# Ledger of designs, part 28: peptides against a protein of PDB entry 6NYY

Target 1, 212 residues: chain A of PDB entry 6NYY
Amino acid sequence: KHFEQAIERVIGGLEKKTQVLQPEEKKTVAYHEAGHAVAGWYLEHADPLLKVSIIPRGKGLGYAQYLPKEQYLYTKEQLLDRMCMTLGGRVSEEIFFGRITTGAQDDLRKVTQSAYAQIVQFGMNEKVGQISFDLPRQGDMVLEKPYSEATARLIDDEVRILINDAYKRTVALLTEKKADVEKVALLLLEKEVLDKNDMVELLGPRPFAEKS
Target 2, 212 residues: chain A of PDB entry 6NYY as posed
Amino acid sequence: KHFEQAIERVIGGLEKKTQVLQPEEKKTVAYHQAGHAVAGWYLEHADPLLKVSIIPRGKGLGYAQYLPKEQYLYTKEQLLDRMCMTLGGRVSEEIFFGRITTGAQDDLRKVTQSAYAQIVQFGMNEKVGQISFDLPRQGDMVLEKPYSEATARLIDDEVRILINDAYKRTVALLTEKKADVEKVALLLLEKEVLDKNDMVELLGPRPFAEKS

## One batch from the design tools (peptide; made by RFdiffusion4, then SolubleMPNN)

Design b1_p11_6_s3 (from b1_p11_6, 4 letters changed)
Fold by OpenDDE base, seed 3:
Structure b1_p11_6_s3 (fold): chain B 212 residues (1-212), chain A 11 residues (1-11)
Amino acid sequence: as target 1 above (212 residues)
Amino acid sequence: MKIYSLTIAPP
């Protein structure tokens, strides 16, 4: 218990026990995090879930902790599943509440960055082609793009398509697993923190072998 | 701005 708390403090910062969310907002957080957790559970190339929490820590209202694979090369399929897992919170909100919140802002940023990287850095889009350009870093002067405006429009379109495909895949998954998302969300509201064992008890073993 | 959720890698 003490060791786990120490790890949580290192990862998420200090627990903000004084931050009391309204019940409806706490419910939204629970379903959001449940969406991430369940998406990660059922996506082959997603990282294994270690812990999920709806206890506010640092700047977060909730979090999901995953064990990343030690790999140097990423496939399109792996990147897609990571995008889907990242979209799991937003999708869960849509499915259960019919509304979306600002809670997915960081998730959407990550998804957007990944999509652009896939298309303009990794050459993973057939329409744009096997090109690789450096993305401007935050604070870098946006110099002239090394491609035409037509190419810029194409990139924007293909980014949107890629994100939408990931979103649709996530919607399909979490709709299929809607009952599981509900179970996780309700248990989160009860226990506030779930680990891998709780998930196994609730959902059964993860359908993918853990790659050591 | 408070983040709603965070995907965290283990240390």
Scores: peptide ipSAE 0.112, ipTM 0.733, DockQ to the pose 0.115
Fold by OpenDDE base, seed 5:
Structure b1_p11_6_s3 (fold): chain B 212 residues (1-212), chain A 11 residues (1-11)
Amino acid sequence: as target 1 above (212 residues)
Amino acid sequence: MKIYSLTIAPP
């Protein structure tokens, strides 16, 4: 949380390269961010893209910026599309390079947290059922779980299923839109920063109404 | 509110 806030503050300021990447790493970042951007573009319940950049900010090598609709209630569909968008970078790396990098660690953390929250806080899994437990926070002493080990295993299994389903959905999407990911990645390597208008020029209008 | 997806450098 603090790290993200720090990056947000830096991103909100003047654009400056904070790290020098080798060309191959820069290429990886471009395709990674293109994966996020394209996934968000073609997922109905994803937030609309504002900007995508491969100019490093702090420990962030690149980023995609979205304008979320202010809302208090989230559906399963919204959470799934957000997970898919978050997995877009990792999936893009796999599709284009046949290998994965450590660059997706924050994405995977977010996806993992979302999946667990859906299952154990929001009651969104049929097998686990209509339950809501507190998730351990970073730094909290993990007390005894309020459920059995069997339930713990079930939760873990269903989390994995949910994440894998989101991953497969993202693979299917970005495979279908592979040429679009390539276009975005190549233009990122040229311009380093793209906005919504650049995306419209490359891909056409986003096929969904903007969430405002 | 703005949301960012980040490619993160190794720890």
Scores: peptide ipSAE 0.230, ipTM 0.824, DockQ to the pose 0.482
Fold by OpenDDE base, seed 2:
Structure b1_p11_6_s3 (fold): chain B 212 residues (1-212), chain A 11 residues (1-11)
Amino acid sequence: as target 1 above (212 residues)
Amino acid sequence: MKIYSLTIAPP
């Protein structure tokens, strides 16, 4: 909730501050956002894409907007696909440019938070087990961890494994769909904004039923 | 609720 609100504030509140990007940066953003869009398109448990844009808004150089299903319960599979979708930008940069940029910092933050939550809050990791600890919120004094240093190391390792697995899954997907990522990126560079209909025209209908 | 993936400029 807080993260979405922060993004909405960044996107909605500062629509007036258009940053002019250099062509190379604009290209990077286009492929980054195309990665998100295509990952979301071909991941079963990802939220349906509403809009993808490379028009800068606030601190955002581009964005992919999804319509999440109103749900209170998330499966491990859903969370994984969401992580993959979130990694789509970084992965696209790596695939197409052989380099990574700072543009994925917010995505990586989200992925990191999700991974930790899955492992230490939702009990979704077999090695760590059926445990649930409250994570310190941003700005909270890190009080003593309610677990041993050995458990801390295990958590850190399993977080890394989970993120790496999501990353590899995303690499595999976007490598398979590389031509689609390029189509979306090129069209973004032309139109700057794409909607669901544009994606259907480019990629065909989404292979998964839209979650209402 | 809208979910956004953002490419963000460094601070």
Scores: peptide ipSAE 0.217, ipTM 0.811, DockQ to the pose 0.480
Fold by OpenDDE base, seed 1:
Parts: structure tokens; C-alpha cells; sequence
Structure b1_p11_6_s3 (fold): chain B 212 residues (1-212), chain A 11 residues (1-11)
């Protein structure tokens, strides 16, 4: 909650017109954000894209903004598609540049947190089973893990498997939609900001019924 | 609630 609020403050903050990205960095950001946008467009359980921007704001070099569905319960499939969307930037960088940057740090943090939560809080992993433990929060005393070291190793392994599966799924998707990622990235470089209508014009209607 | 993906500059 606090981190999302911090991100909202960074994005909601004044456009720092003062951070001029070098052309190559701006290109990287454009393809990164295009990866998020396209992944979100073609994943059924991803949230609808509202806006994508490569104009730096606060500590963000670019952003994709989504409107989450008003829901209190999330399925495993929904969480997976959200992970894939979140990995879209990193995957796009890999596909188009053959290199990865530090730009995906926040995305990877979110994916990592989601993966651990799915396995140890929501009981969504068959090997670990129907368990729920509190994740250590930053600043909480290292509470003794309520599970064995063997269980800790199993959790770590299953987290890696889950993230890798999400990554592979995202690679497959964005490879299939590579031309669409390119179109979005190029248009971002021209307009710097795209909305949902721009995406519809560029890619056609989102292939999933928007639940109004 | 808006969800954001951010490309973050290194610290």
C-alpha cells in the first residue's frame, strides 16, 4: 500500500521537464513501456490500459497506467497475467535490445512479492500446499519463519519456477506480438504519451470484452 | 485504484 502510494505520488507529481533522457535511453524506455502496454492488451486478465508515457515523472522515466477492475478476490490466473504484464517491460528490452537494464527493478520487485504471496499467503502452489504465512515486512523484527529450512528451500524454488513460467509466457506473447510492440514503441517516441484510443487505432480493439 | 508500471532510474 505505501509503495503504491509512493508510486502514485511520483507519477502524480509534476512532470520533471528537467530530466532529459539521452536518445538511446528514451528508446529503451519506449520499448519497455510498449512491452507493458502490449502484454496488458493481449492478456485476458490484465487490467485495461489507460495511459502509457515516456515523459519522466519524479523517479520514473516512463510509466504505463492501468485501470484495475473493482475486485476484492483474485484468481491464480489473474495473478499470473498481472505478473506477465509486469514483466512486459523487461521482456521487451530482452527481445529488442538483447540486453536488460535496471529500469525493471520495480517491476521485478512487484513480481517477486506477488510470487511469494501466491505461494506462502494464498496457498496457490500445489507443492507447498494450502498454507498461509505472514511475509516479513520491512522493519518487522525477523520473526522466526514458521516453517523449516527445507520448506524455505521449497518455497524459494517454487517462487523461481512461478516467475520463470510467467517470464516464458511473456516472452512467447511479446515474440508473437513483436510487430505490435514495435508499433507502440515507435508511436511513443513520436507522441511521448498514448492513451487507450491510440492503442485501439494502432492495434485494433482489445480482444477481450471490457467489463463495463 | 490506478496500477502503474514504472521504469525506474537507478539510485
Amino acid sequence: as target 1 above (212 residues)
Amino acid sequence: MKIYSLTIAPP
Scores: peptide ipSAE 0.209, ipTM 0.808, DockQ to the pose 0.496

Design b1_p11_6_s4 (from b1_p11_6, 6 letters changed)
Fold by OpenDDE base, seed 1:
Structure b1_p11_6_s4 (fold): chain B 212 residues (1-212), chain A 11 residues (1-11)
Amino acid sequence: as target 1 above (212 residues)
Amino acid sequence: MKISSTRIAPP
């Protein structure tokens, strides 16, 4: 409890009990976080859900919290499922509201960074091939790209393909599980915070064995 | 610990 709360404070910031969202914004947040939660529930290589909350913390209006597996190596399949889980909020907004918000900015940044890393750091794209180079860090001098403009275009195209494939996979999943997303969102609007046990009661046991 | 969050966009 105390350790989890400390981690939540470090990662999520202080709970902004004073930040009252309008009902429509709170509904958007609930469905967004429900999208993350449900995507993570039904994706084999997603991290297990610990908690989902629509109580604002720091710059976050809501969050889904996962227990990461202790691992040093990631497969392409694991990275894809993580991308899908990260897109779950944006996809949920699209499915339920027919509109998207700025709320997914951090998710899209993470997905973009992951896609580029897969292609240019991990050599996980067949067209780009077995290439690895460092991505420019914020504040690093723009080192000359160790590749041609043609390769730059290829990288950009393959990044878009990878993200779009992850997006389509997430749309298919959350469309299939639309009723589950709605159940989670409605319960979030009632309780504001759900734990793993609430999710098990609502959705049944996670279909993938938790590697304890 | 990984958190996915809806964020306030800066103005």
Scores: peptide ipSAE 0.241, ipTM 0.840, DockQ to the pose 0.387; fails the geometry check
Fold by OpenDDE base, seed 3:
Structure b1_p11_6_s4 (fold): chain B 212 residues (1-212), chain A 11 residues (1-11)
Amino acid sequence: as target 1 above (212 residues)
Amino acid sequence: MKISSTRIAPP
C-alpha cells in the first residue's frame, strides 16, 4: 500500500480531487484506458499491465501502468507491439465513439518518436536502408540533414506507413476484443481503479507467459 | 515504470 501510493504519487502527481470530469469525459477516459489495457494484455511483446485508473492526476485524466522488462535490445516486433499498445487508447475511442479526442496527444508523440527512431536510428526499414542518423534534439541547431530531400520524403512516407500499420493492427485487435474493452471500461467506471487481478477476473490469465 | 495516459487538452 504505502509503496504503491508513493509510486502513484511520483508517476501521476497529486490527485486533483478538484477536477470533476463531466460524465461523458469520464466515459471517454474509461474507454481510452481500457483500450491501452486490453491491447497490452493481448500483445505478446507488450509489457505486463499492473494497474489502470481513471482518477485524474496532474495533467493525466487516466493512466495504464505497466512493468517494463529490463532489456537493452529491442526487436522490430517488440517495438511494433509497443506502438500498438500506445495507440490502444486512440483506437478504442474510434471504435466506441466514432470520434477522436485530444487525449491521445502524448501517445501519438511517443508513437511518432518510436517510428522515426526505428527508421533513421535503428535501420529497421528496408526502403530507407541500414542507416543511422542522430535525431535533432530539442535545442540542437538544425544542422543540414545528412541526406537529400528525396531521402527526407522517403523517411516521412515510411514513418507514416509504419504508424498506419501499427494503427491497423491495433484496430484489428481491439475490434476482435471489443467485448473485453467494454468489460474493462464498464468496470473502470464502477471502481475507477483496476489491478492485474481484476484484469484476470475479467479477461482470464494473460495469454503470454510472464517471462520472469 | 511505463505509463500511458489520457491527457488534459491544452486550453
Scores: peptide ipSAE 0.227, ipTM 0.835, DockQ to the pose 0.400; fails the geometry check
Fold by OpenDDE base, seed 5:
Structure b1_p11_6_s4 (fold): chain B 212 residues (1-212), chain A 11 residues (1-11)
Amino acid sequence: as target 1 above (212 residues)
Amino acid sequence: MKISSTRIAPP
């Protein structure tokens, strides 16, 4: 209990009991977090879900907590599944509400950063090739790009392709699992917090072996 | 134990 609360404070920040969301916003948060949770459940290389919550904490309105593997090397497939999981909230909003909100801003930032890193740091794009450049840090005057304007355009195009592919993959997954997303969202609206056991009761066991 | 989270953040 105390240890879990301490971890929860470190990750989520202080519970903002004072942020009363309107019922419609609370519903949006529930479906958004359900999208993350279900995407992570059915993506092989996603981290195992520990907890999902629609209780606002710190700067978050809701969150899903995962147990990341301690790893030093990431495959392209792992990075893609992480992108899909990160897009799960936005995709859920689109599927269930036919509209998107600003709630996905941090998710989209993470996805964008991951996509650029894959292409320009990790050499994971065939068209751009086996290159590795430092990404401009926030506040660094990027005086000179170490590549041509043609390469810059190619990078931009391939980033969009990668993100769009991840988005489409997530749409396909959460459309297939639409009923599961709804089950999770509805139970979140009831309980506000779900753990792994709640997810197993709702969805069955995660189809991928937990790599301990 | 490293825990990661995804979250909705207000603008």
Scores: peptide ipSAE 0.184, ipTM 0.828, DockQ to the pose 0.593
Fold by OpenDDE base, seed 4:
Structure b1_p11_6_s4 (fold): chain B 212 residues (1-212), chain A 11 residues (1-11)
Amino acid sequence: as target 1 above (212 residues)
Amino acid sequence: MKISSTRIAPP
């Protein structure tokens, strides 16, 4: 408890008890976080869910918290499942509300960064090839790209394809698991916070062995 | 620890 709360404060910030969400916004957050939670539950290479919350913290309106695997090497498949998990909130909003919100901005940033890294740093795209370029760091004046404008366009296209593929995979998953997303979202609206045990009660045991 | 979060809308 105390350790988890300390980690939650570091990662999520202080609970802002002062942010009263409108009921419709709270519902949107619940379904968004349920999307993350369920995607993480049913994706093999996603990190195990520890907690999901719709209690606002810092700049977050809700969050899903995962136990990271202690790993230094990532496969393409692992990175894809992480992208899908990260898209779970946006996809849930689309499936349940037929509309998207600004709530996914940080998720989309992470997905975008991951997609570019996979293509231009990790050589994980067949069309771009086995290349590795440093991505511009925040504050670096990128005067010249180490590749042609044609390669830049190819990278941009392949990033879009990769993100769209992850998005489609997430849509397929959360559509299949739509009832599970609904269960999690509804229970979030009641309890505001769910743990792994709540998820096991709702969904059954996670179908993938927790790699220690 | 990894966290995914719904963000407050930018102004």
Scores: peptide ipSAE 0.252, ipTM 0.847, DockQ to the pose 0.417; fails the geometry check

Design b1_p11_7_s1 (from b1_p11_7, 5 letters changed)
Fold by OpenDDE base, seed 3:
Structure b1_p11_7_s1 (fold): chain B 212 residues (1-212), chain A 11 residues (1-11)
Amino acid sequence: as target 1 above (212 residues)
Amino acid sequence: IFEAYSRIAPP
């Protein structure tokens, strides 16, 4: 309990007890977080879910917490599943509300960064090839790209393809598991915070053995 | 700003 509280404080900051979300916004947050949670639950290479919450903390209105695997090497499959999990909130909003919100901004940033890294740092794209360039960091002088404009266009195209593929995969998954997303969202609206045990009770054991 | 986030919990 104390350890969990400490982690929560470090990750999310203090609960904003004074920030009262309107019921419709709280509903949106619940379904958004349920999307992340369910995507992570059913993606083999996603990190195991620890906690999901719709209690505003710091700047966030909701969050899902995962236990990272102790690994130094990431496969293309792992990175894809992580992207899908990250897109789960946006996809859930689309499926349930037919509209998208600004709530996915940070998720999309992460997905974008991951996609570019896969293509230009890890050489994971066949069309772009076995290349590795440092991505400009915030504040780095935009030095001349070490590749042609044609390559730049190719990179941009392949990034879009990768993200779209991840998005489609997530749509397929959460559409299949739509009832589970609904269950999680409704329970979040009731309890505001769910842990792994709540998820097991609601959805059954995670289909993938936790690699200890 | 409406923000939902996924965070990797520290071990």
Scores: peptide ipSAE 0.188, ipTM 0.749, DockQ to the pose 0.107
Fold by OpenDDE base, seed 5:
Structure b1_p11_7_s1 (fold): chain B 212 residues (1-212), chain A 11 residues (1-11)
Amino acid sequence: as target 1 above (212 residues)
Amino acid sequence: IFEAYSRIAPP
């Protein structure tokens, strides 16, 4: 318990019990986090869910924790499912509320970064091809792009396509599993924190073997 | 290894 708490503190910071969300915002967070949790549950290449919480922690109003595999190599399929899981919160908001919030900003940032990396660093896009360019880090001098404007446009287009495909995949999944998202969200509103066992009780065992 | 893969962040 102490070790787990220590790891949690390092990763997520201390829970901020002082951040009182309005009931409507708390509901939004619950459905947002439920979207992440359910997406991760039903995506084969997503990491196993450990915990989902709607108690504010650090800069987040809610969070989902996963047990990643120690791996050096990531497949395109793994990266896609991770993108879908990351989009799960935004998609859940859209499905249940018919509106989207700023709460997904960090998620969208991660998805955007992943998409660009896949296309321009990992060579995972057929149209762009087997290329690898270093992306300027925030604060790096804007070095001249080592590719033409035409290539830049192609990259932008393919990034958008990749993200949209991930989004559509997530919409399809969470629409199919809409009742499960609601179950998780409602239980989150009641308990504020769910673990893997709670998820198993709600949804049944995860359809995919835990990759140890 | 525990990772928080997703968090909803306020502006």
Scores: peptide ipSAE 0.206, ipTM 0.844, DockQ to the pose 0.569
Fold by OpenDDE base, seed 4:
Structure b1_p11_7_s1 (fold): chain B 212 residues (1-212), chain A 11 residues (1-11)
Amino acid sequence: as target 1 above (212 residues)
Amino acid sequence: IFEAYSRIAPP
């Protein structure tokens, strides 16, 4: 417990107990986080959910906490499911509210970064091919790209395709599991924090064996 | 144990 709290503080920052969201915003956060939670629950290669919260923490208005597998090698399928899980919040907002908010900014940043990495660093795109380029890091001088403008356009197009595919996959999943997202969201609005046991009570056991 | 967070970002 103390160790988990320490990790939570390092990763999530301190809970901002003083930040009061308006009821409509709180509802949006609840459904957003429920989307993450449910997506992670039903995606085979997603990390197991530990905790989901709509209590503001650090810069976030809510969060879903997962236990990543200790692995050095990631498959394309794993990266896709992680993208889908990351898109779960945005997708949930779309499904339930018919509108999107700025709440997904960090999620979209992560998805974008992952998509580019898959295509230009990991060689996971058939059209771009078996190539690996270093992505400019923050603060690196904009060096000339080691590829043509045509390749740049191709990369951009394939990034969009990959993200859109992940988005569509997430839409399909959360549409299928819409009732589950609703259950989680409503319970979040009541309890503000859910753990794995709450999720099991709501949804049943996660359909994928947790690797011990 | 490494923990990862998905966060809804404020505007």
Scores: peptide ipSAE 0.138, ipTM 0.810, DockQ to the pose 0.582; fails the geometry check
Fold by OpenDDE base, seed 2:
Structure b1_p11_7_s1 (fold): chain B 212 residues (1-212), chain A 11 residues (1-11)
Amino acid sequence: as target 1 above (212 residues)
Amino acid sequence: IFEAYSRIAPP
């Protein structure tokens, strides 16, 4: 317990127990986090869910925590499923509310970064090809891109395609599992925090073996 | 640990 709390403090900061969201916003967060949780549950290459919470922490109104596999090498399939899991919150909002919020900003940032990395760093796109370029980091002098404007446009197009494909995959999944998303969201609104055991009780065992 | 967050405010 103390170790988990310590990890949580390092990653998420202190829980803002005093910050009370309006009921409608809390509902949005619950469905958003439920989307992440359920997507991660039913995606083969997603990391196992440890905890999902709608208690505000740091700059987050809610969060889902996953135990990453001890691995240094990631497959294209793993990266795709991670993208889908990351899009789960946005997709859940779209499915249940027919509207999107700013709550997915961090998720979209992560997805965007992952998509660009896959295409320009890992050479995982057939059209762009087997190339690897360093992406400018925040604060780095924007050096001239080592490729043409035509290549830049191609990269941008393929990034959008990859993200859209991940989004569509997530929409299909969470639409199929819509009832499960709702179950998780409703339970979150009741308990505010769910762990893996709660998810097992609610949805049954995760259909994929946890790789240690 | 990987965390997905719902952010309070747009940056």
Scores: peptide ipSAE 0.247, ipTM 0.848, DockQ to the pose 0.370; fails the geometry check

Design b1_p11_7_s2 (from b1_p11_7, 6 letters changed)
Fold by OpenDDE base, seed 1:
Structure b1_p11_7_s2 (fold): chain B 212 residues (1-212), chain A 11 residues (1-11)
Amino acid sequence: as target 1 above (212 residues)
Amino acid sequence: IFEPYSRIAPP
């Protein structure tokens, strides 16, 4: 308990018990987090869900926390499922509300960074090929790109394609599992915090064997 | 690498 709380504080920050969301915003947060949770539940290479919360912490209005696998190497399939899980919140908002919010900014940042890394650091795109260069870090002088403008355009196009493919995959999944997303969202609105056991009670056992 | 943490946040 103390260790989990310490990790939550480091990752999520301190609970802002004084921050009261409007009911409609709280509903948006619940469905957003439910999208993350359900996507993570039904994607084989996504990390198992540990906790999902709609209690504001630090700068966040809600969060889903996962147990990462102890691994140093990631496959393209793993990275795709992680992208889909990360898009789960945005997709849930679109499916249930027919509108999107600014709440997915951090998710989109992560997805964008992952997509670029896959293409320009890990050589995982066939059109761009087996290349690897460092992405500009915050504060580094944007050194001249070691590639042509044509290559820059190709990279941008392939990043868009990769993200769109992940988005479409997530839409298909959460549309299929729409009732499950709603179950999770509704329970979040009641309990504000769900753990893995709550998810098992709602959705049944995760369909992928947890590597113990 | 994705952080094992997803959040919805104000801009």
Scores: peptide ipSAE 0.244, ipTM 0.836, DockQ to the pose 0.800
Fold by OpenDDE base, seed 5:
Structure b1_p11_7_s2 (fold): chain B 212 residues (1-212), chain A 11 residues (1-11)
Amino acid sequence: as target 1 above (212 residues)
Amino acid sequence: IFEPYSRIAPP
């Protein structure tokens, strides 16, 4: 408990008990976080969920915390499932509210960065090929791209395809598990914080063995 | 590398 709280403070910052969300925003946060939680629960290569909360912390209105595996090598499948998990909040908002919010900005940034890295750094796209270029960091002089404008367009297209595929996969998953997302969201609205045990009670055991 | 943390935040 103390160790988890320490990690939580390091990652999420301090709880902001003074930040009062309107009930509708709190509901949006609950369903958003439920989307992350459920996506992570049912994606084989996603990291196991440790905790999900709709209590504002640091700059976040809510969060899902996972236990990452100690690994140095990531497969394309692992990266895809992580993208899907990251898109779970946005997808949940779309499914349940028929509208999207700015709340997914950080998620979309992560997904975008991952997609570009997969294509231009890891050589994981067949059309772009076995290439590896450093992505310009924020503040680096826009050095001339080491590839043609045609290649740039191809990269942009394939990034979009990859993200859209991840999005569609997430939509399919959370649509299938829509009732589970709702159960998690409703319980979050009641308890504000759920742990792995709460998720097991609510959804049953995670269908994937924790690879120790 | 995805951080083991997802958040919803105001812009």
Scores: peptide ipSAE 0.238, ipTM 0.836, DockQ to the pose 0.809
Fold by OpenDDE base, seed 3:
Structure b1_p11_7_s2 (fold): chain B 212 residues (1-212), chain A 11 residues (1-11)
Amino acid sequence: as target 1 above (212 residues)
Amino acid sequence: IFEPYSRIAPP
């Protein structure tokens, strides 16, 4: 308990007790976080959910916390499921509200970075091929790209394809599990914080054995 | 690659 609270303070920051969200915004946050939670629950290679909250903190309006597996090597399938989990909030907003918000900005940044890395650092795209370039670090002079403009266009196209594939996969999953997203969102609106046990009570055991 | 934390944030 004390350890979890300490981690929560480090990751989420201090609770903003004075920040009262309007009911409609709080509803948006609940469904957004429920999307992340449910996507993570039903994706084999996603990290297991530890906690989900809609209590505003220094770093966000809500959050989902996961327990990462200790691994150094990632497969293409694992990276895809992580992308889908990260898109879960945006997809949930689209499914339930028919509109999107700025709330997914950080998620989209992560997805964009992952997609780019998969294609230009890890050589995971067949069309671009077995190449590896260093991504420009923040502050590095934009040195001339070590590839042609044609390759740049190809990279841009393949990044979009990869993200769109992840998005479509997430839409399919959360549409199938729409009732589960609703259950989680409604319980979040009631309790504001859910843990793994709450998720098991709502959805049943996670269908993937935790590989210890 | 991914931090064990997802968040919705205001602009």
Scores: peptide ipSAE 0.231, ipTM 0.829, DockQ to the pose 0.788
Fold by OpenDDE base, seed 2:
Structure b1_p11_7_s2 (fold): chain B 212 residues (1-212), chain A 11 residues (1-11)
Amino acid sequence: as target 1 above (212 residues)
Amino acid sequence: IFEPYSRIAPP
C-alpha cells in the first residue's frame, strides 16, 4: 500500500480531491479509463493493470496505472499492444459517446512518439526499412533530416498506417468487450478507484499469465 | 517506451 501510494504520487501527483468534474465529464473520464483498463486486460502483451482511477491527480482527470515488466527489449507485437492499450480511452469514447474529446491528447502524443520510434529508430517497418535515425528532441536545432523528402513522406504515411491499424485493432477489441468496458466504467463511477482484484471480480481472471 | 501510466488530461 505505501509503495503503491508512493509510485502514484510520483507518477500521478497529488490527488486533487477539490477538483469536481461535471457529471458528464466524469462519465467521459470513467469510460475513457475503462477503455484503457479493458484493453490492457485483454491484450496479451500489455502490461498488467495495477490501478485505475477517476480521481483527479496532478494534471490528470483520471488514470490507468500498469505494472511495468522488467524488460529492455520490446517486440513489434508488444509495442502494438501497448499502442492499443494507450488508444483504449479514445476508442472507448468513440464507441460509447459517438464523439471524441481532448482527453486523449497525452495518449495520442505517446502513440505518435511510439509509432515514429518504431519506424525511424527501431527499423520495424518493411517499407521504410532497416533504418535508425535520431528523432529531434524538443529544443534541439532541427538538423537537416538525413533522408529525402520522399522518405519523409513515406515515414509520415507509414506512421499514420501503424496508428490507424492500432486504432482499428483497439476498436475491434473494445467492441467485442463493450459490455466489459461498460461494467468497468459503471463501477468506476461508483468506487472511483479500482485495483486488479476488482477487475478480476468483475471480468474474471486476466486471460494472460503475468510474466514474473 | 510507454509509461505504465495513461492519463486523461485537460488540454
Scores: peptide ipSAE 0.239, ipTM 0.834, DockQ to the pose 0.808

